# Designs tried in a protein design run: peptides against a protein of PDB entry 7PB4. Part 122

Target 1, 105 residues: chain A of PDB entry 7PB4
Amino acid sequence: KMLNIKEYKEKLLSTLGEFLEDHFPLPDRSVKKKKKNIQESSVNLITLHEMLEILINRLFDVPHDPYVKISDSFWPPYVELLLRNGIALRHPEDPTRIRLEAFHQ
Target 2, 218 residues: chain B of PDB entry 7PB4
Amino acid sequence: DALQMAVGYFEKGPIKASQNKDKTLEKHLKTVENVAWKNGLASEEIDILLNIALSGKFGNAVNTRILKCMIPATVISEDSVVKAVSWLCVGKCSGSTKVLFYRWLVAMFDFIDRKEQINLLYGFFFASLQDDALCPYVCHLLYLLTKKENVKPFRVRKLLDLQAKMGMQPHLQALLSLYKFFAPALISVSLPVRKKIYFKNSENLWKTALLAVKQRNR

## One batch from the design tools (peptide; made by RFdiffusion4, then SolubleMPNN)

Design b2_p9_3_s4 (from b2_p9_3, 4 letters changed)
Fold by OpenDDE base, seed 5:
Structure b2_p9_3_s4 (fold): chain B 105 residues (1-105), chain C 218 residues (1-218), chain A 9 residues (1-9)
Amino acid sequence: as target 1 above (105 residues)
Amino acid sequence: as target 2 above (218 residues)
Amino acid sequence: DSLVELHLL
């Protein structure tokens, strides 16, 4: 059972993650050290791979509530990318939560 | 100065205590509009105001007016554009605001200081081709951004599918022609060799302002 | 009339 889950996770990450990361890279936040105190909350954005991993893990760890709360580390274009491609779904009552759409084919 | 006060108002939001919130808002908006059209805005001012316009902090009418006056004095920061694209994906702005943004982006494209990060957003722009309202402007943007490395078989298929659905639109034809130029082996379809490429005029909204910016930067 | 901007390749 655990081996199958791991293999499935790896397959999902490899099939979805690699292709999407190659074509949708994170913007390099050039930390322009410009001095002015605009607290640009330098929220560390996570990679698309990391986002997918979080979603996959949640689906397997908590299958009855597979939703992940969108944090500030979630780059909005990635969230939108996942939603538009049917890889993720928003919670019907809470748009701040998303789940991996189980490609249970 | 009056502009700094206006920008500060939009950034910090309306202070609760002002009895005449609408008059204050209008005053500051007019200040921004006047300076933007006369002199252009500094890159820092555009950074702040562009994000505000797309964040959904204010109503659509206000956001539209702010976005229409995002006229640079000299340059627009690429970082501002990247942030703006992020806001577009959050979905707090109207469809009309999205269209206006892409028109703005095309019109102001040459004033953006760098293109490296914008080029990384190629895939996201390409995904927006599916929106019928955005498609003409996105095609124009992609025409400006497309490099040989962006021309992939799956993107060719998507463009051909769009052509099949929408017919041979001038903006799609322009982009397909560019794709064929970079990767002739991927496009078996005979495209008419048009010497002239046609897009919807995005610059018309800013025609006078763009002329003024070009004159100031000469 | 959608004003068409001409770009030369």
Scores: peptide ipSAE 0.189, ipTM 0.871, DockQ to the pose 0.022
Fold by OpenDDE base, seed 1:
Structure b2_p9_3_s4 (fold): chain B 105 residues (1-105), chain C 218 residues (1-218), chain A 9 residues (1-9)
Amino acid sequence: as target 1 above (105 residues)
Amino acid sequence: as target 2 above (218 residues)
Amino acid sequence: DSLVELHLL
């Protein structure tokens, strides 16, 4: 029985989430920079969980090109954590693109 | 120059199958050490070498020596520190390397060009308080980083729990006192009024080098 | 192990 892609996704997110919580706690969501009016480009950073979700979704939605373009919403420390833990891999020709690494079961 | 060749060796690895890999490594390591202690290293050199020291590319002895010579000529890039912290999460470095890194981070804190990204790593540093070997140095780092926004009820509870487990450590008391300063309503416990805050001396390893850096940048 | 004294802000 092919475990429903959704169940696999949830399990993967849970496993990765637990791993990341143990090694790198999620920054408190409270970095809502209040929009003070000053023109500084308030880049909304996504959570590590959201980043993982994007990577997982891309792997399932576009398995032949599972790479996600790193946006300004991707906090560089999180990208580096994913890469260094072997959770993600940079595209060999485009360092601005990353994919979820296939966890060899 | 000799330094560029040494940095290039550590970054790219040995180009030629030298029969005496260890002798070549030692030569380059001594080159880096000599320049670092005499003149300091450029931010770019620190970026490369700090990453190497924490990546697990070389053995613990080599990594320790590299990390000990991460002395800036002028500044350390915040990005280098962020990358270094990411390696700590991977766990490829030894416990002694982690301790040395936190000591280095405290000792070199004023030479880091920016603190915005480092402040976002507050939660990671705070989680490292649970490591008994790291705790004294992490408390010192957190004492330098803590803002009012970082003082949360769950962190107060964690610090009190740590104090219950470890006893009234001077470094924990220092951090708790700072927390009470920022958020007195969150800390109902009476803290001893200490006129002096004491941390383990992180700078001792670099005392002479730090004096030299400060003299060059005057 | 020498302790560093920090002044309370």
Scores: peptide ipSAE 0.192, ipTM 0.661, DockQ to the pose 0.022
Fold by OpenDDE base, seed 3:
Structure b2_p9_3_s4 (fold): chain B 105 residues (1-105), chain C 218 residues (1-218), chain A 9 residues (1-9)
Amino acid sequence: as target 1 above (105 residues)
Amino acid sequence: as target 2 above (218 residues)
Amino acid sequence: DSLVELHLL
C-alpha cells in the first residue's frame, strides 16, 4: 500500500512538475498579538504539498469515496489553485468536499 | 459616530426586529459611501467591509456598492487583501464582483502597505488568467507584482498558449514583455517592440477618489 | 475604456 502511494505520489509530482515549479509558501500569520477578540481561528494552515498528500491518500485508502472534506486548515487559494488546474474536483452535490482528479491518461 | 454604527450594522448583521430592513441597510450604506468618498476609510474599516463584501453575507448589489467605496484614507492592510482573496475562492461572490475586486486591487495597489504576502499569491492570480473576464485585469496585476523569481518556464508556456488562443492582446503582450525583460532566454519569440504598454483603465472607477487620497497624503 | 499607458523602465 505505502509503496504504491509513494510511486503514485512521485508520478503525480512528476506530472505536476511544471505546476510545482511554483513556490506555494503558506502566508505568514504575522499575527501581531494585539489583544482584540478577533477570533483568529488558531487553525494551522497546511502546505499545498500536505493537501496533495491528503488527497492522494484518500484516493488510495477509500477509492469508492475519494472525497476529502475541506477543513479550516485548507487555505482557500490553494484549494482553488488545485481546482482551476484540474488537479482536484469538487463533489457535485457537496461543495465542501474535493477529490484528486484521476490523471487516467 | 454614524460611520461606526454603519460598519457595526454590516459586521453584526441586521437586527431581527427592524420592519424596514431595506431602509436601514440603505441608510448605513449611504453613510459608508459618503465618508469613503469624502475622507476615505481607515484601514480597520476597510478590513471589516472588504471582508463583508466578499463573504456573500449580503446580496450582489450591496456587495458591489461596498466594494466600490473601499477607498483608503491612508493605507490598505495587506492582510485585508489576503483575506479578500481567500473569500474569492469560496465561490460566494459573483463573477462581476471578482472583476470589480481585481480592478480595485489594481487601482489601489500603491495604497497597500506591504506586498510580500500578496506576492505569495502570485500563483493564484496567475491561475485566474484562464478566466476571460478577469484576464485583462489579472495581467495588469501580475505586471505590478512580477519579480524575476516569478518568471518560470511553465508560466511562459501558459502565457504563449493564452496568446495563441486569444490573439496578441495588449495586456498579454505587456506581461510577456516584462517576462522577457526578466528572463530573455525563456522567450525565444520575437515580441513586437512596443514602446507603450496598455492595460484597461481600472482607475477610472475611482479616479476622483484616488486624486483626493493622494492630495491628503502629500 | 481608456487604456493606461505604462512605460517600461
Scores: peptide ipSAE 0.143, ipTM 0.708, DockQ to the pose 0.024
Fold by OpenDDE base, seed 4:
Structure b2_p9_3_s4 (fold): chain B 105 residues (1-105), chain C 218 residues (1-218), chain A 9 residues (1-9)
Amino acid sequence: as target 1 above (105 residues)
Amino acid sequence: as target 2 above (218 residues)
Amino acid sequence: DSLVELHLL
């Protein structure tokens, strides 16, 4: 059962991650180091694959609280993409937290 | 500079202690509007103000006025557009603000310095076709962005499904015709060959400003 | 209505 879950996790990550990354790639933030104090939020955005991996890992590591806090590394379009496709769900009381939905059935 | 003070006000936010908050806000907003319509805004000013307009920092009326004056002096940074799309996904802006943004994006499309990163956002724009209020403007944007590489079987199916739901809308037909041009094997349906494509007029709000920008950059 | 001419590439 656990091996099947890991394999299923890997298959889901590979299939969904590759498909979604191919069609929804991260914008290349050319860090133009222009010295002006525009706090270009130096926060490195994570890939959609990495985001899915975090969500899946949280579900397995903490199944009683499977919610991940949205960080600045979470690109908002990816969050919205996951929510709109029913892959993720926002916490009902805390909109800054999301969980993987597809595995709670 | 009055413009720098106005932009700085919007960026830093209102100082809590001023009794005349509304008068100060209106003064700075009018300053931005006046400069934008007369001379256009620098790319850096557009970057700051566009972000503010979509962040939900101010009320919808203020955000709408800011968006309406996002007129470039020369160019709009592609990075500003990417950031703007990110804010649209946060859901803090009204439906009317989203419509206005897509109208702005279509109207100002030629003034965006690069399209490489915007083309990477193709999938996100395509997902917005399901919104009936956005669909006409998104179709126009996609018509401007679509390359052969974007024409995929699943997107063709989605467009045909939308056409089945919404009917043969001129903006959908325009996009489907472009898809058929790039990938004729994916579209078995006979589309009427229209030499003329009609989109909702996005430029009307900025007609005079766009003419002025084109004249300054000649 | 904005008339966009289909530039057949």
Scores: peptide ipSAE 0.159, ipTM 0.783, DockQ to the pose 0.024

Design b2_p9_4_s1 (from b2_p9_4, 5 letters changed)
Fold by OpenDDE base, seed 1:
Structure b2_p9_4_s1 (fold): chain B 105 residues (1-105), chain C 218 residues (1-218), chain A 9 residues (1-9)
Amino acid sequence: as target 1 above (105 residues)
Amino acid sequence: as target 2 above (218 residues)
Amino acid sequence: MVELLLSLE
């Protein structure tokens, strides 16, 4: 049963991966090497695919608390995209936490 | 420079404990407004101020005034636009600010130095079509951005569904017409032949300012 | 879920 879930997850993520990369890529932060002082916060943004993987994993690993805390690695447009399309939901009491909705139906 | 001091105030906050914070804020805001409308702003200044206007650091009234004076002297960096879109999604700005941003983006589109990164945001803009307040302006933006490769069957379906819900809106018809131009096989529906493409607010807030910018850069 | 992701667009 666990193997089937993992396989299903992997298949789902793989199928989605190409689509997400094509239609919702991360913007290339061309870090032009100019001058030292722009402490642009070097926060490594994760892909939408990786974000979904985190959400799916949380749902399976901790089904009684399937919420993931939004980190600095979560690109805001991705979060908004998931929420707007009903793929994810915010925690009713903590807007910094989101869960995958598609698997709760 | 008065402008540098004003930008610095918005970026770093007040250096000195001013007894009248509101008076100081108003002074700096007026400085930015005056320079922006008279001469335009440098790309770096727009980068800083646009971020501030959308970050929720200040109140809606201040943010609105800042955004209204985001007039370039020469160009706007595409990076500024990408960052701005990110801030819009954080949800710290008002709905009116979002509308104003899209109006600004459409108005300033030709002054953006590059479009490659903005084109990557196509899917995000397309998703914003569901917002009734944004829809007219997003359609206009998409009309400017759409390439053949963006015209996909699922997007066609979404536009048709949106038309079914909202009716035959001129801005939506304009976008559908463009889609049909790029991919006629995907759109079997007969679209009315419109002699003119009409988008909401054909007269933008920046019309006079943009004419002045174009004259200075000639 | 695929339909939902397709609905993102």
Scores: peptide ipSAE 0.044, ipTM 0.860, DockQ to the pose 0.050; fails the geometry check
Fold by OpenDDE base, seed 3:
Structure b2_p9_4_s1 (fold): chain B 105 residues (1-105), chain C 218 residues (1-218), chain A 9 residues (1-9)
Amino acid sequence: as target 1 above (105 residues)
Amino acid sequence: as target 2 above (218 residues)
Amino acid sequence: MVELLLSLE
């Protein structure tokens, strides 16, 4: 049963991966290499695929508290995309936490 | 420089001790407004102020005024636009500010230095078509951004569904016509041959300012 | 899976 869930998860993520990369890529931040002083927040943004993986993993690993805390690595447009499409939900009392919804139906 | 002081005020925020916070804010806002409308703003100034306007640091009235003053002297950095879209998604700005931003983005589109990163945001803009208040302006933006590679079957379906819901809106028809141009096989529906593409607010808030910018940069 | 894709689409 666990193997089937993992396989299903991997297939889901793999199928989504190409679609998400093609249609919702991260902006290339690589251009501002040169100028020293602006504390560009060195926060590495994760892909939408990685974000979904985190949410899915949390749902399976901790089903009684399936919420993930939004970190600085979460690109706001991705969070909004998930929320707007009903893929994720915010915690009712803590807007900094989100859970995957699509698997609760 | 008065402009530098004004930008610095908005960036750093109000210093606690000023009894006349509102007067100071108004003074700096007027400074920005005067320079922006007279000469335009440098790309760096737009970068700072645009983010401030969308971050929710100040009230809606102030944010609106700042956003209206985002007039370039020469160019707008695409990075500023990418950052701005991120701020829009944080949800600290009002719906009216979002509308104003898209209007601004359409109006200033030709002054954005590069389009590569903005084109990567195509999917995010497309998702915003579901917002009835944004839809007319987003259609216009997408009309400017759309390339053949963006025309996908699922997006065609979404546009047709939206048309079924909202009716044959001129802005939606304009976008659909462009989609049909790039991918005629995906759109079986006969679109009315419109001689002119009409988007709402052909007269933007910045018409006079944009003419002045174009004249200065000729 | 299809529903998730459809929700993103």
Scores: peptide ipSAE 0.044, ipTM 0.861, DockQ to the pose 0.045
Fold by OpenDDE base, seed 5:
Structure b2_p9_4_s1 (fold): chain B 105 residues (1-105), chain C 218 residues (1-218), chain A 9 residues (1-9)
Amino acid sequence: as target 1 above (105 residues)
Amino acid sequence: as target 2 above (218 residues)
Amino acid sequence: MVELLLSLE
């Protein structure tokens, strides 16, 4: 049973990977011309694929508390995309936490 | 200069010790407004102020006034727009500010220096079509951004579903017509041949300013 | 899976 779930997860993530990369790529930060010191915190943004992987893993690893804290690595458009499409839900008491919804149905 | 001081004020925030915070805020806001409408703002100034307007650092009234005066002297940096979209998604700005931003984005579209990164945001803009308040302006934006490679069967289906829900809206018809132009096989529905594409006049707020910008850059 | 993809679409 655990093997089947893991395999299913891997298959799901692999199938989504190409689609997400094609249609929802990260903005290329390379166009940052070296203009000066605005410490834009060089927070490394993760891909939408990686974000979904984190959410899926949390759901499987901690099903009683499947919420993930939104970090600085979470690109806001991705968070909004997941929420707007009903893929993720915010925690009712903590808007900084989200869970995967689509797999709870 | 007075503009640099004003921009610096908005960037750093109000110094706690100022007894007359509102007067100082209004002074700096008027300075930005005056320069923006007379001369336009530099790309760097727009970068700073646009983010401030969308970050929720100030109240809605202030944010609205800042956003209304995001008039370029020459160009707007694409990076500023990408950052702005990020702030828009954080949800710290009002719905009215979001609408105003999309109106601004459409109005200022030709003044954005590059479109490569904005084109990558196509899917995010498309996802905003379901917002009834944003839909007319997002359709206009997508009309400007859409390339053949963006016309996919699933997007066609979504547009047709929206049309079924909302009726035959002029802005949806315009976008569907463009989709049919790029991929006629995907749209079996006979679209009325509208000779004139009608979008809501998003440019009206900046019409005079845009004319002035075009005259200065000629 | 398909529904998730369709929701992103």
Scores: peptide ipSAE 0.047, ipTM 0.861, DockQ to the pose 0.047; fails the geometry check
Fold by OpenDDE base, seed 2:
Structure b2_p9_4_s1 (fold): chain B 105 residues (1-105), chain C 218 residues (1-218), chain A 9 residues (1-9)
Amino acid sequence: as target 1 above (105 residues)
Amino acid sequence: as target 2 above (218 residues)
Amino acid sequence: MVELLLSLE
C-alpha cells in the first residue's frame, strides 16, 4: 500500500511537473546587479513542483501534523495559488503553516 | 533633497503607522505626491514606494495614496512589477488596494521597460480572473499581455465557464475575442461582433499625468 | 488532487 502511494505520488508529480513549469514558472530574478552592500538575501525560491512535493511528503510522513511552515523559499504567488484553488489550507491557529487539502477530504 | 528624505522615511520609518495623525508622515506623503504629479518619479523611487504600498507596512489610507502617485518620470522597472505581484499575494494589503494596483498596472503598462518577466506571470494573472472585483481589470491586463502561445484549451474552457457564471461581460467578451483571433479553432461559439472593445477606464485616475509623461519623453 | 490541480487549468 505504501509503495502504491509513493508510486502514485511520483506519477502525479511527474505529470504535473511539465504543466507547472510551462504555466507557472519562476520569474528570472537573475538581475545580479553586483551592487555590494545591501544584503539582498539571495533567497533561493523553489519551484511550484518542489513546493507540492514538500506538502505531499509531509502529509505522508507526518499525517497527524501534516502542516509545513512557509519558508522564505516559498514564493508568495505560489502559496496564494495553492490556497485560492483549495489545494492547500492554512493552519487555523498559525497562518504561517499550510497543508495539502486534497487528501484530507 | 526633500524627495529622498520622504522616500527614506517610508523605507525606514515606523511599522504599522495606521493613523494619518502623524504630521511627519503627511509631510512626506505630500512631498512624494507633489513630485510624482509634477515631474514623475524615478524607477528606483517607484521600486521602493510600490513595495511599501503593498507590503502592509502602513495603513490602507497611506498605501492608497502612495499607489495613486506611482507615476514614472520615464519608465517603470519590470522587476518592480514582479516584486509588487509577490507582495500582493502575501495578503497584507486590502482588496481595494489590489484593485487599485491592477488599475495602475493597466494604466502604466506602456511605461514598463520590459515585458518578458511580466509575460511569465500570465498564469497567475489568469488565476485571478475568478475574483469578481479584479476580473474586469485582469481581463484588460490579459488583453494587453496575451500572445498566441498563451491561448490554450484549458484557458478557453475557464473563460467560457466564467462567462457562464457571470454572464456575457464586456471585458470577458473582449478577451475571448482576442483568444478567438489567435486560435479560432479553440472557440466554436459565435461571439457577438462588438464594434468597440470596452474595458473600464482604468487610466482615468492618471490621464493627466500620463499625458504629461508622454510629453516629457518625446 | 489531479482534479484540483486541473482546476488550475
Scores: peptide ipSAE 0.043, ipTM 0.858, DockQ to the pose 0.047; fails the geometry check

